# Ledger of designs, part 52: peptides against a protein of PDB entry 3OIQ

Target 1, 212 residues: chain A of PDB entry 3OIQ
Amino acid sequence: KNRIFVSSSKDFEGYPSKAIVPVQFVALLTSIHLTETKCLLGFSNFERRGDQSQEDQYLIKLKFKDRGSERLARITISLLCQYFDIELPDLDSDSGASPTVILRDIHLERLCFSSCKALYVSKHGNYTLFLEDIKPLDLVSVISTISTKSTNSSKHSSSELISECDLNNSLVDIFNNLIEMNRDEKNRFKFVKLIHYDIELKKFVQDQQKVL

## One batch from the design tools (peptide; aimed at target 1 I20 L119 V121 N126)

Design b1_p26_6_s4 (made by RFdiffusion4, then SolubleMPNN; from b1_p26_6, 13 letters changed)
Fold by OpenDDE base, seed 3:
Structure b1_p26_6_s4 (fold): chain B 212 residues (1-212), chain A 26 residues (1-26)
Amino acid sequence: as target 1 above (212 residues)
Amino acid sequence: LLEELQKTLKELFEKEKEDIENYVPE
């Protein structure tokens, strides 16, 4: 089955009530919810959705059913957090209780750009997204990609799966949405409050703000 | 780090694949 690129989590409203569809999207990691029974990752592109929270637009499940799969889920979360420099509460606490991790509003401190592959599973009109693959994207790489492709449309690397255009468009849309949030005095998101706010990000945001 | 992340996640996904495909969304 061909993987479908998803630009909006609203696209799922048009999906079949009973289907299994491989999908891909790009979004910011917004939440991590690891419990004894499940792991959920929240992602968002911060698309305006009326009065709905712009957070957790993509709720992605890591399913586990036994101690072995739970361990794999925990390792996955640990490695993901290590990649993004997200501080986890000590998952290694010798207390025989399965460690619970609840992180929210990650985007307020860190822009954790992620290219996600997921399996859309629907039944009876309800759906769940299961994480198949994740590629963390470095912010410098994201900025460079957006900045350079405004000029050079030329290199068709014919790797079939995802239009490099779809990825770039989604990254641009995310930044535009973040700029709008940053301009909104009521919005908690501010670029200057990011832990990794540097001169490069500052310049990029200032340049993008002139075009919007 | 990335390879380990992707490998671990793939192992998890493949281990749970049957239960994922048969999953009833809430």
Scores: peptide ipSAE 0.738, ipTM 0.971, DockQ to the pose 0.983
OpenDDE base, seeds 1, 2, 4, 5: peptide ipSAE 0.737, 0.737, 0.737, 0.737; ipTM 0.971, 0.971, 0.971, 0.971

Design b1_p26_7 (made by RFdiffusion4)
Pose (drawn by RFdiffusion4):
Structure b1_p26_7 (pose): chain A 183 residues (1-47, 54-90, 99-149, 165-212), chain P 26 residues (1-26)
Amino acid sequence: KNRIFVSSSKDFEGYPSKAIVPVQFVALLTSIHLTETKCLLGFSNFEQEDQYLIKLKFKDRGSERLARITISLLCQYFDIELPDPTVILRDIHLERLCFSSCKALYVSKHGNYTLFLEDIKPLDLVSVISTISTKCDLNNSLVDIFNNLIEMNRDEKNRFKFVKLIHYDIELKKFVQDQQKVL
Amino acid sequence: SIEPASTEEEEEEIDEFYDEYLEEEE
């Protein structure tokens, strides 16, 4: 195929006014909006706000069930508590870091566009830390994301703090420290 | 300019166009 890797949502400015373009990006899961009619997943690389809004489209009940199971499994994989109806989660990153490799389909018309979900592969934080420490587009993105997360933690006014993560590991405390030295 | 869909009308137009694409793929 010819899936185009996007490093930022701003890349979508050079894309056609009407086209179907397979894309791929890496980001943190930040929000979920699940209704009976539609589902939107928000991701961000904190270059610090929501940036990618991925849509899971479904019309009938059969596809709705699949969308619900998909959200259920994604949340379970990240240890996100889910009440299972309109379901809303925000600023997930303030509590949990959820790196994700996502493949999507860019669909545009009249200059407007929507990113539809084709695949989402959650990335284990342990593997993310290891992948950065031992050591392309994926890695560049993982590094940039973690750097921004580091600067956000330094900023006193920003609500993001590693110590406030429900999964603040000793290894996470270690990687963050030894990561600032590079800065 | 290229912008994300923000209105229901725009989303519906894109959804219809995407459904046509899925039908072609089937």

Design b1_p26_7_s1 (made by RFdiffusion4, then SolubleMPNN; from b1_p26_7, 10 letters changed)
Fold by OpenDDE base, seed 5:
Structure b1_p26_7_s1 (fold): chain B 212 residues (1-212), chain A 26 residues (1-26)
Amino acid sequence: as target 1 above (212 residues)
Amino acid sequence: MNREATTEEEEEELDELYDKYLEELK
């Protein structure tokens, strides 16, 4: 089955009420929820949804039912947090109890761009997204990709490749949404509060603000 | 319109459907 690129989590409202659909999206990591029974990752593109929270627009479930799936989930979280320089409590603590990790509002401190592959699973008009794959994206690489407008239409004609256009458009939309949030005095998000706020990001934001 | 699963029963039903899908891929 062809993987569908998703630009908005609202698209799922119109999906089949009983289906399994492979999807892919690009978003910012906003939350990590690891308990004894569940593992969830929250993502957002910060699309304006009226008065609704712009956080956790994509709730992605990791399988967490047996020792094998729990181990895979913990390893996945550890690797993501290592990549984004997110401090986690030691998940390997000798106490045998898996530590509860609840991180929220990650985007207020770090822009954690992620390309996610997931399975949309629905029945009776309810759905869950299960993680299949996650690729963290480097912020410098994201900025360079947007700036170069390299629609390298390398026609890699394989039906599974997301168009570089869809990826680039989603990245642009995310930055535009962040710029709007930064301009809103009521919004907690500010670029200058990011731990990794540097001269390159500052220049990029200033240049994008002139186009909006 | 579809919505995210919010009840334990809804989540379990979707988990079973996902597990079945993973078994059919083997």
Scores: peptide ipSAE 0.634, ipTM 0.955, DockQ to the pose 0.922
OpenDDE base, seeds 1, 2, 3, 4: peptide ipSAE 0.633, 0.634, 0.624, 0.633; ipTM 0.954, 0.955, 0.953, 0.954

Design b1_p26_7_s2 (made by RFdiffusion4, then SolubleMPNN; from b1_p26_7, 12 letters changed)
Fold by OpenDDE base, seed 4:
Structure b1_p26_7_s2 (fold): chain B 212 residues (1-212), chain A 26 residues (1-26)
Amino acid sequence: as target 1 above (212 residues)
Amino acid sequence: MNRPATTEEEEKELEELYDKYLEKLK
């Protein structure tokens, strides 16, 4: 089955009411919810949804049903957090109590760009997204990708029909949304409050703001 | 119009469908 690139989580509203559809999207990691019984990752592209929270537009489940799946979920979270320099409490507590991790508003401190592959699973008009794969994206690489008008279709023969254009467009949209949020005095998001706010990001934001 | 699952029952039904899908891929 061909994987579908998703630019908006609203697309799922129009999906089949009983289906399994492989999807891919790019978004910012906004939340991590690890409990004894569940593992969820929240992502957002900060698409404006009126009065609805722009957080967790893509709520993705990690399988968390047995010790094997739980371990995989914990490893996944640990690796993501290590990549993004997110401090986690020690997940390896020898005390048989699985540590609870609840992180919210991650995007207020760190831009954690992630390319996600998931299964859209629906029944009776309800759906969930199950994580298949996640690739953290380096912010410098994201900035460079947006800044370089992708004239070079590098023939990365990824057999996945997801156009480099779709990824780039989504990345641009995310940044544009963040710029709008940054301009809004009521919005908590500010680029200058990011822990990793550097000269490169500053320059990129300033240049992008001139186009908007 | 589809909505995210919000109840434990809905979540469980979707998990079962997912598990059945994974079993068919083996």
Scores: peptide ipSAE 0.672, ipTM 0.962, DockQ to the pose 0.903
OpenDDE base, seeds 1, 2, 3, 5: peptide ipSAE 0.671, 0.671, 0.672, 0.670; ipTM 0.962, 0.962, 0.962, 0.962

Design b1_p26_7_s3 (made by RFdiffusion4, then SolubleMPNN; from b1_p26_7, 10 letters changed)
Fold by OpenDDE base, seed 4:
Structure b1_p26_7_s3 (fold): chain B 212 residues (1-212), chain A 26 residues (1-26)
Amino acid sequence: as target 1 above (212 residues)
Amino acid sequence: MNRPAETEEEEEELEELYDEYLKKKE
């Protein structure tokens, strides 16, 4: 089955009630929930959903049933946090208590763009998303990708028909949503509060704000 | 409309379906 690019988590509402569908999306990491029994990653595109929280629009489950899966989940979280410069408590503590990590509102401090491959799994009108793969995206690369009209359709005929257009459109949408949030005085998100806020990001945001 | 699984029972049923899917790929 071909992997489906998902631009909105609302798309899942219309998916089959009993299916397994490989999906891919790009979003910002918003939360990490690691307990003794569960491992979840929250992502968002910050699509406006009325009164609903814009956080954790994509709740991605990591398999966490056995020591092997738990170890893989912990390694995955550690690698992501290392990439994004997120401080985690030492997960490797030999103290037999698995450290609980609950991070929320990550996007308020860091823009953690991630390309996620997941399995949509549904039964009886309920669904979950299981992580298959995650690729952290460099912010500079994201900015460059948006700024360069990648008219270079390099026909990489790779059967993963995720149109560069779909990825780019989603990235643009995320930034537009963040710009709107930044303009809203009631919204906690502010670009200037990002730890990695630099001249390049500032300029990019200013240029995008003129188009909106 | 499908909704995210909210209960532990709903999550377990989905996880079983996922585990069956993985076993069929091996």
Scores: peptide ipSAE 0.651, ipTM 0.958, DockQ to the pose 0.914
OpenDDE base, seeds 1, 2, 3, 5: peptide ipSAE 0.650, 0.649, 0.650, 0.649; ipTM 0.958, 0.958, 0.958, 0.958

Design b1_p26_7_s4 (made by RFdiffusion4, then SolubleMPNN; from b1_p26_7, 14 letters changed)
Fold by OpenDDE base, seed 4:
Structure b1_p26_7_s4 (fold): chain B 212 residues (1-212), chain A 26 residues (1-26)
Amino acid sequence: as target 1 above (212 residues)
Amino acid sequence: MNREAETEKELEELEELYEKYLEEKK
């Protein structure tokens, strides 16, 4: 089955009530929940959903049932946090207590763009998402990709055709949503509060604000 | 409309379906 690109987590409401569907989306990492019994990653595009929290629109499970899957989950979290400069307690501490990590509102300090491959799994009208793959995206690369209308169709082989268009559209939508949140005085999100807020991001946001 | 699974029982049933899928894919 071909992997489906998902632009909105609302799409899952219309998915089959008993299916396994490979999906892919791009979103900001919003939360990390690692306990002794579960591992969850929260993502959001900050799509307006009325009065509902815009956080954790994509709640992704990592398999966490055996030592092998637990280790893989911990390594995945460590690598993501290293990539995004998120400070974590040492997960490898020889002290037999697996550290609990609960991070929320990550997007308030860092824009952690991530391309996620997941399995949509549904039964009896309930669904969950299991992580298959995650690719962190560099913010400079994201900004460059949006700013440069990719005229370079480097014909990389057609098989992983997430249309560069779908990716770019999702990235633009995320930034537009963040700009709206930044303009809202009630919203906690502010670009100037990001740890990595630099001249490039400032300029990009200012340029995007002129077209919105 | 599908809903995100919230209950432990709902999650367990989905995890069983996921594990079975992983076994069939090997």
Scores: peptide ipSAE 0.632, ipTM 0.957, DockQ to the pose 0.907
OpenDDE base, seeds 1, 2, 3, 5: peptide ipSAE 0.631, 0.631, 0.631, 0.630; ipTM 0.957, 0.957, 0.957, 0.957

Design b1_p26_8 (made by RFdiffusion4)
Pose (drawn by RFdiffusion4):
Structure b1_p26_8 (pose): chain A 183 residues (1-47, 54-90, 99-149, 165-212), chain P 26 residues (1-26)
Amino acid sequence: KNRIFVSSSKDFEGYPSKAIVPVQFVALLTSIHLTETKCLLGFSNFEQEDQYLIKLKFKDRGSERLARITISLLCQYFDIELPDPTVILRDIHLERLCFSSCKALYVSKHGNYTLFLEDIKPLDLVSVISTISTKCDLNNSLVDIFNNLIEMNRDEKNRFKFVKLIHYDIELKKFVQDQQKVL
Amino acid sequence: SEFDDSIEFDDDKMKEYLENIIKNLS
């Protein structure tokens, strides 16, 4: 195929006014909006706000069920508590870091566009830390994301703090420290 | 370019993608 890697949502400015373009990006899961009619997953690389809004389209009940199971499994994988109806989660990153490699389809018309979900591969935080410490587009994005997360933690006014993560590991405390030295 | 939530896409493909995602996460 010819899937195009996007490093930023701004890349979508050069894309066709009407086309179907397979894309791929890496980001943190930041929000979920699940209704009976549609589902939107928000991701961000904090270059610091929501940036990617991925849609899971479904019309009938059969496809709705699949969307619900998909959200259920994704949340379970990240240890996100889910009440299972309109379901809304925001600023998930303030509580949990959820790196994800996502493949999507860019669909545009009249200059407007929507990113439809093709695949989502959650990335273990332990592997993310290890991948950064031992050591392309994926890695560049993982590095940039973690750097921005570091600057956000330094900023006193920003609500993002590593110590406030429900999963604040000793190893996470260690990687963050040894990561600032590089700065 | 702007985001539009009303854009239609292929329902069969969306179903197939969801099935595949479920298999991958299981």

Design b1_p26_8_s1 (made by RFdiffusion4, then SolubleMPNN; from b1_p26_8, 15 letters changed)
Fold by OpenDDE base, seed 5:
Structure b1_p26_8_s1 (fold): chain B 212 residues (1-212), chain A 26 residues (1-26)
Amino acid sequence: as target 1 above (212 residues)
Amino acid sequence: HSYDESLEVDLEEMKKWLEKLIEKLS
């Protein structure tokens, strides 16, 4: 089955009420919700949707129903947080209590770009997105990709059904949305408040602002 | 959109994904 690239979470409004569709998107990690009964990851491309919250536009579920799936979910969260340098409470606490992790507004401190593969599963008009794959993206690599305009990187295996153009366009759109948020005095997002804000990111943002 | 928490996906797909993720981060 061909995987569909999703540029907007609004695309799901037009999806069948009973279907299984493999999808892929690129977005920023915005939230982590790990409780005793569920594990959810929130993502956003910060597409403008009127007065609605731009956070958690993509809510991705990890299977969390038995000891095995819970362990896998915890390991997944740990690995993602290690990659993005997100501090988690010690998940190995001898207390026998399942650790609860609730992180929100991750994008206010760190730009955690992620390419996600998910399974869209709908029944009776409701849907769930189940995580199938996640590729964390390095910010330097994202900036380089946007700056170098569609280098025919002939090196990525021809097996990914999703065009490099779709990924690049979505990354550009995300940055443009972040620039607009940064310009809005009412928006909490500011590039200068990012923990990893450096001269390279500053220059890139300044250059992109001249094109918008 | 409302999410249906009763929907299930095979654990084996999640295992394969995790293995691939570990490989990428290593």
Scores: peptide ipSAE 0.020, ipTM 0.523, DockQ to the pose 0.633
OpenDDE base, seeds 1, 2, 3, 4: peptide ipSAE 0.019, 0.018, 0.022, 0.019; ipTM 0.532, 0.517, 0.516, 0.529; seeds 2, 3, 4 fail the geometry check

Design b1_p26_8_s2 (made by RFdiffusion4, then SolubleMPNN; from b1_p26_8, 14 letters changed)
Fold by OpenDDE base, seed 3:
Structure b1_p26_8_s2 (fold): chain B 212 residues (1-212), chain A 26 residues (1-26)
Amino acid sequence: as target 1 above (212 residues)
Amino acid sequence: MKYDESLEVDEEKMREWLEKLIEKLS
């Protein structure tokens, strides 16, 4: 199936009405909103949008219409949080109340890179995004990918090359945006405040800052 | 288009990546 890689959530403003379009993007997880009635994941690449919030530029809806889909959504959130070492309140509470999870500004503590597949769905002049697939990306792997791709274009198909180039470009753009945020004294984001800030990330950021 | 959270879609494909996530956690 032809899937469109999206570099900016602004692209959706120009997308067709009354359509279903499979899309893919890479972004940082910024929020989790799980209630009794809905499940949303917020993502951002921190593209500058004037006065608009840089958070939750991609609001991705999980199917949440029946007990089966609710369970799947909860499991999805649990697995993502386990992968990223995000502490969740006990979702397994024996209390018959459906657990509510509202996490915001995740990127201030953890860089949760995610490759997302979603369905763009439009109707009546509006659109929404539904999650089809999510692949959490390891930060070490992201850093290595950005650092190494200046050299070896291996023999991948033209379609794979485009997708891989698009992915890498988006990862670079995200880091560049984070570096700009880190330099801004008014911005709450600081690399040194990340829980997982280590020597490798420090070195990578320092090296990238020299190119910007 | 304008974003609208109220729009609904029937999607069944979320199972395949859940399985992949489980495989990564094993």
Scores: peptide ipSAE 0.405, ipTM 0.757, DockQ to the pose 0.578
OpenDDE base, seeds 1, 2, 4, 5: peptide ipSAE 0.402, 0.394, 0.394, 0.395; ipTM 0.755, 0.765, 0.759, 0.765; seed 4 fails the geometry check

Design b1_p26_8_s3 (made by RFdiffusion4, then SolubleMPNN; from b1_p26_8, 12 letters changed)
Fold by OpenDDE base, seed 5:
Structure b1_p26_8_s3 (fold): chain B 212 residues (1-212), chain A 26 residues (1-26)
Amino acid sequence: as target 1 above (212 residues)
Amino acid sequence: HSYDESLEVDLEKMKEWLEKMIKELS
């Protein structure tokens, strides 16, 4: 079955009420919700949706039903947080209590670009997105990809069903949305408040602002 | 849209993904 690239979480409004569809999207990690009973990752491309919150447009579930799946989910979160330099409370606490992690508004401090593969599963008009794969994207690599417009990266194995164009377009759209948020005085998002804000990111944002 | 928490998917894909991620971070 071909994997469908999703450019907007609104696309799911048109999806069948009973289906299993492999999907892929690129977005920023916005939240982590790990409790005793569930593990959810929130993502957003910050597409404008009127007055609605732009956070957690993609809510991705990790299976969290038994000791094996719980361990897998915790390791997944740990690895993602290590990659993005997100500080977590010590998950190895001898207290025997399942660690609870609730992080929100991650995008206000760090741009955590992620390419996600998920399984859209719907029943009776409700759906769940189950994580199948996640690739964290390095910000320098994202900036380079957008700036070069035509990386003939002939080196990425032809097996990824997603056109390089779809990924690039989505990355551009995300940055454009972030630029608009940064210009809005009412929006909490500001590039200068990012922990990793440097001269390279500053220059890139300034150059992109001239094109918009 | 509401999310159906009762839906189940196989963990095998998650295991394969984890193995890949560990390899890439190592």
Scores: peptide ipSAE 0.021, ipTM 0.540, DockQ to the pose 0.582
OpenDDE base, seeds 1, 2, 3, 4: peptide ipSAE 0.021, 0.015, 0.019, 0.017; ipTM 0.540, 0.462, 0.486, 0.486

Design b1_p26_8_s4 (made by RFdiffusion4, then SolubleMPNN; from b1_p26_8, 16 letters changed)
Fold by OpenDDE base, seed 4:
Parts: sequence; C-alpha cells; structure tokens
Structure b1_p26_8_s4 (fold): chain B 212 residues (1-212), chain A 26 residues (1-26)
Amino acid sequence: as target 1 above (212 residues)
Amino acid sequence: HKYDESLEVDEELMRKWLEKLIEKLS
C-alpha cells in the first residue's frame, strides 16, 4: 500500500475504523513523554482548531512493552534530542530507575522540524499512531527549501514520492501558523525566544511576514 | 474517530521499524 501524506491531523477523523494505514507527515516536535510504561512523541503543525490546544496534534506512540522495545524507544529519544540539542537526563544510567522524561512545549524554545512515517492503526472506532520512522530536519535546510522554489525536480524514483509539493506546503503552513502565533500577544510562542534564533531566521520570518 | 493511546501494535511492525532504523544508522 502506498504511504499517504497527511497535511492535517484532522484527516484521521475520516480514516477507516478498522485499518492499518501507513502515513507520513511533517510537523514540529512539541512534546516527549517517556515514562516507565509508555513512550509518546507529540507533534504539531499548529493548525488552528478553535479553542483546542494546538499542541500534540499528532501523538505518535513508540512501542514500549518489553525491554527490547523500551531500549529502542530510549535510543530513539536520545538520538532525536541529540540532533535537536535537547538536554535529556542520561537515559543509560545503570541506576535501575528508568528515567522519566516529560518535555512539553518544545516549540517554544526550539523549532524541531521532523518528517515522520507512522502507522495509523484503528480498532473499534479508535485509532493510534505508531512510529515507523523519523527524520529530523535541519532548520537551515527547511528555510532554504521554502525560500528556493525547488524547481529542481531531481528525479528521485516514483515510489518515495512524497510530493515535494506536499512537504513544502506543509513547511510553509507551519511557518505561517508560527507567524500568526508570534503576532498573537496571548500566544506564548515568540520567535525571539527561540534558543537558536539567529539573523537568518529573523530575516526569513520578516520576509514571510510581508507576504502574510 | 478518537485517539486511543491504549491501542497496541504487532511485533512485526516493530521488527520492521528496527530494521529501518538500523539501515539509517548504517
């Protein structure tokens, strides 16, 4: 079955009640929830949903049922956090206590763009999302991708055709949503409060603000 | 449909995920 690109988490409301559907989306990492019993990653495109929290629009579950899956989950979290320069307590500490990590509102400090492959799994009218793959995206690369009209269709083979258009559109939408949040005095998100806020990001945001 | 955190995934899916992760690290 072909992987479906998802532009909105609302799309899942219309998905089959009993299915496994491979999906892909691009979003910002917003939360990490690692406990003794579960591992969840929260992502958001910050799509406006009325009064609902814009956080954790995509809740992605990592399998966390046995020592092997727990280890894999911890490694995954560690690698992601290393990439995004998120400080975590040492997960490998031989101290028999599995470290609990609960991070929220990650987007307030860091823009952690991620391309996620997941399995939509539904049963009895409910669904969950299981992580299949994650690719962290470099912010500079994201900015360059949006800024450059990627007219260079490098003929990457047809099967991994995430439409470059779908990816780019999602990235643009995320930035537009962030710009709106930044303009809202009630919203805690501010670009200037990002740890990695630099001249390049500033310029990009300013240029995008002129179009909106 | 509602999100349900309690839903479980098959072991086979995790095996495939692990394989993909290894491929990326390699």
Scores: peptide ipSAE 0.345, ipTM 0.722, DockQ to the pose 0.646
OpenDDE base, seeds 1, 2, 3, 5: peptide ipSAE 0.343, 0.340, 0.343, 0.341; ipTM 0.755, 0.749, 0.719, 0.752

## One batch from the design tools (peptide; aimed at target 1 L59 K61)

Design b1_p27_1_s1 (made by RFdiffusion4, then SolubleMPNN; its pose is not in this set)
Fold by OpenDDE base, seed 1:
Structure b1_p27_1_s1 (fold): chain B 212 residues (1-212), chain A 27 residues (1-27)
Amino acid sequence: as target 1 above (212 residues)
Amino acid sequence: MKEEEEKERKEVEEEYQEDLDLWEAAR
């Protein structure tokens, strides 16, 4: 089955109540929930959903059934947090107690852009998204990708079923949503509060704000 | 309170296990 690119987590409202669909999306990491029994990753595009929280629009489950899947989940979280410079408690505690990690609102301190492959699974109208693969994206690479493609919409390379355009459009939409959140005085998100807020991000945001 | 929290925790764990079994059956 071909993998479907998902631009909004609202797309799942139109999905079959009994289906198995490989999907891919790009979003910001917003939460990590690791307990003794489950592992969840929250992601968001910060698409406007009325007065509802814009956090955790994509709730992704990691397999956590056996010692092998638990180890893979812990390694996945460790590698993501190392990549994004997120401080974690030592997951390898010799004490035999699996450390609990509960992080929320990650986007308030760090822009953790991630390309996710997931399996949509539904049976009774409800659905679960299971993580199949995750690629963290470097912020400088994201900024450069958006900045260079504003001029060149004309090369169809016909070999990847997920258009490089769909990825870029989602990255632009996320930044536009963050710019709107930054303009809202009631929103907790502010670019100047990001730990990695630098001159490059500042210039990019200022240039994007002139186009909106 | 403790029995209700334990019941809710068990219901969430049963739902999570059903979802895992659906994922395994899907592969």
Scores: peptide ipSAE 0.063, ipTM 0.621, DockQ to the pose 0.053
OpenDDE base, seeds 2, 3, 4, 5: peptide ipSAE 0.040, 0.031, 0.028, 0.031; ipTM 0.602, 0.575, 0.568, 0.583

Design b1_p27_1_s2 (made by RFdiffusion4, then SolubleMPNN; its pose is not in this set)
Fold by OpenDDE base, seed 4:
Structure b1_p27_1_s2 (fold): chain B 212 residues (1-212), chain A 27 residues (1-27)
Amino acid sequence: as target 1 above (212 residues)
Amino acid sequence: KKEEEEKEKEEVEKEYKEDLDLWEKAR
């Protein structure tokens, strides 16, 4: 089955009530919920949903059913947090208690862009997204990709069935949504509050604001 | 053109420093 690129988490409202659909999306990591019995990742593209929280628009489950899947989930979380410089409590504490990690509002401190491959699984109108693969995206690489698209339609190398256009459009949409959130005085999100806020990000945001 | 691009860089750097100062004062 071909993998479907998803630009909006609202797309799932139109999905079959009984299906297994491979999907892919790009979004910001917003939450991590690791317990003894489950692992969840929250992602958002910050699409306007009225009065609904813009957080956790994509709730992704990691398989957590056996020692192998639990270890894989913990390793996945550890590697993601290492990649994004997210401080985790030591997951290997000798205390025999599986460490509980509950992080929320990650996007308020760090822009953790992630390309996710997941399985949409529905049975009775309800669905679950199961993580298949995750690729963290470097912010500098995201900024460079958006900036170069504005200046050059240079077709470089189709190696993924997802149009480079769909990924880049979703990245632009996320930044546009973040710019709108930054302009809203009531919104907690501000670029200047990011731990990694620098002159490059400032300049990029200013340049994007001139196009909006 | 180079002098205008240098001025625009200096303005962005100035605004970045002002943003950080405003953020530090709001803590």
Scores: peptide ipSAE 0.087, ipTM 0.591, DockQ to the pose 0.010
OpenDDE base, seeds 1, 2, 3, 5: peptide ipSAE 0.021, 0.041, 0.037, 0.084; ipTM 0.492, 0.500, 0.497, 0.585

Design b1_p27_1_s3 (made by RFdiffusion4, then SolubleMPNN; its pose is not in this set)
Fold by OpenDDE base, seed 2:
Structure b1_p27_1_s3 (fold): chain B 212 residues (1-212), chain A 27 residues (1-27)
Amino acid sequence: as target 1 above (212 residues)
Amino acid sequence: SKEEEEKEKKEVEKEHQEDLDLWEAAR
């Protein structure tokens, strides 16, 4: 089955009430919820949805049914947090208590761009997104990709693969949404509050703000 | 209330099990 690129979590409102659909999206990591019984990752593209919270637009479940899947979930969280320099409480504490991790609003401190492959599973109109794969994206690479796209409007590659165009469009849309949030005085998101706010990101944001 | 927290926990555990059952049915 071909994987479908999803540009909006609203796309799922049009999905079949009983289906299994491989999907892929790009979004910012917004939350991590690891307990004894579940593991969830929240993602958002910060698409405007009226007065609703723009956080956790993609709630992704990691399989957590047995010790093997639990271990895989914990390793996934550890590796993801290591990649984004997210401080976790010591998950390896010899205290036989399953480490609980609850992180929210990750995007307020770090832009954690992630390419997610998930399985959309529905049975009765309700759906769950199960994580199949996650690729963290480097912010410098994201900035470079967006910056270079402004110059190369001319590759029709008719490949059945999720188009490099769809990825790049979603990355642009996310940044545009973040710029709008940064301009909103009521929004907690501010680029200058990011731990990794550097001269490169500052320049990129300033240049994108002139196009909007 | 401790009883409300225990109810909320049981509801979350039930929802999670329903999702796992959907995952298994997807294989």
Scores: peptide ipSAE 0.102, ipTM 0.636, DockQ to the pose 0.049
OpenDDE base, seeds 1, 3, 4, 5: peptide ipSAE 0.097, 0.044, 0.098, 0.102; ipTM 0.629, 0.591, 0.635, 0.632; seed 3 fails the geometry check

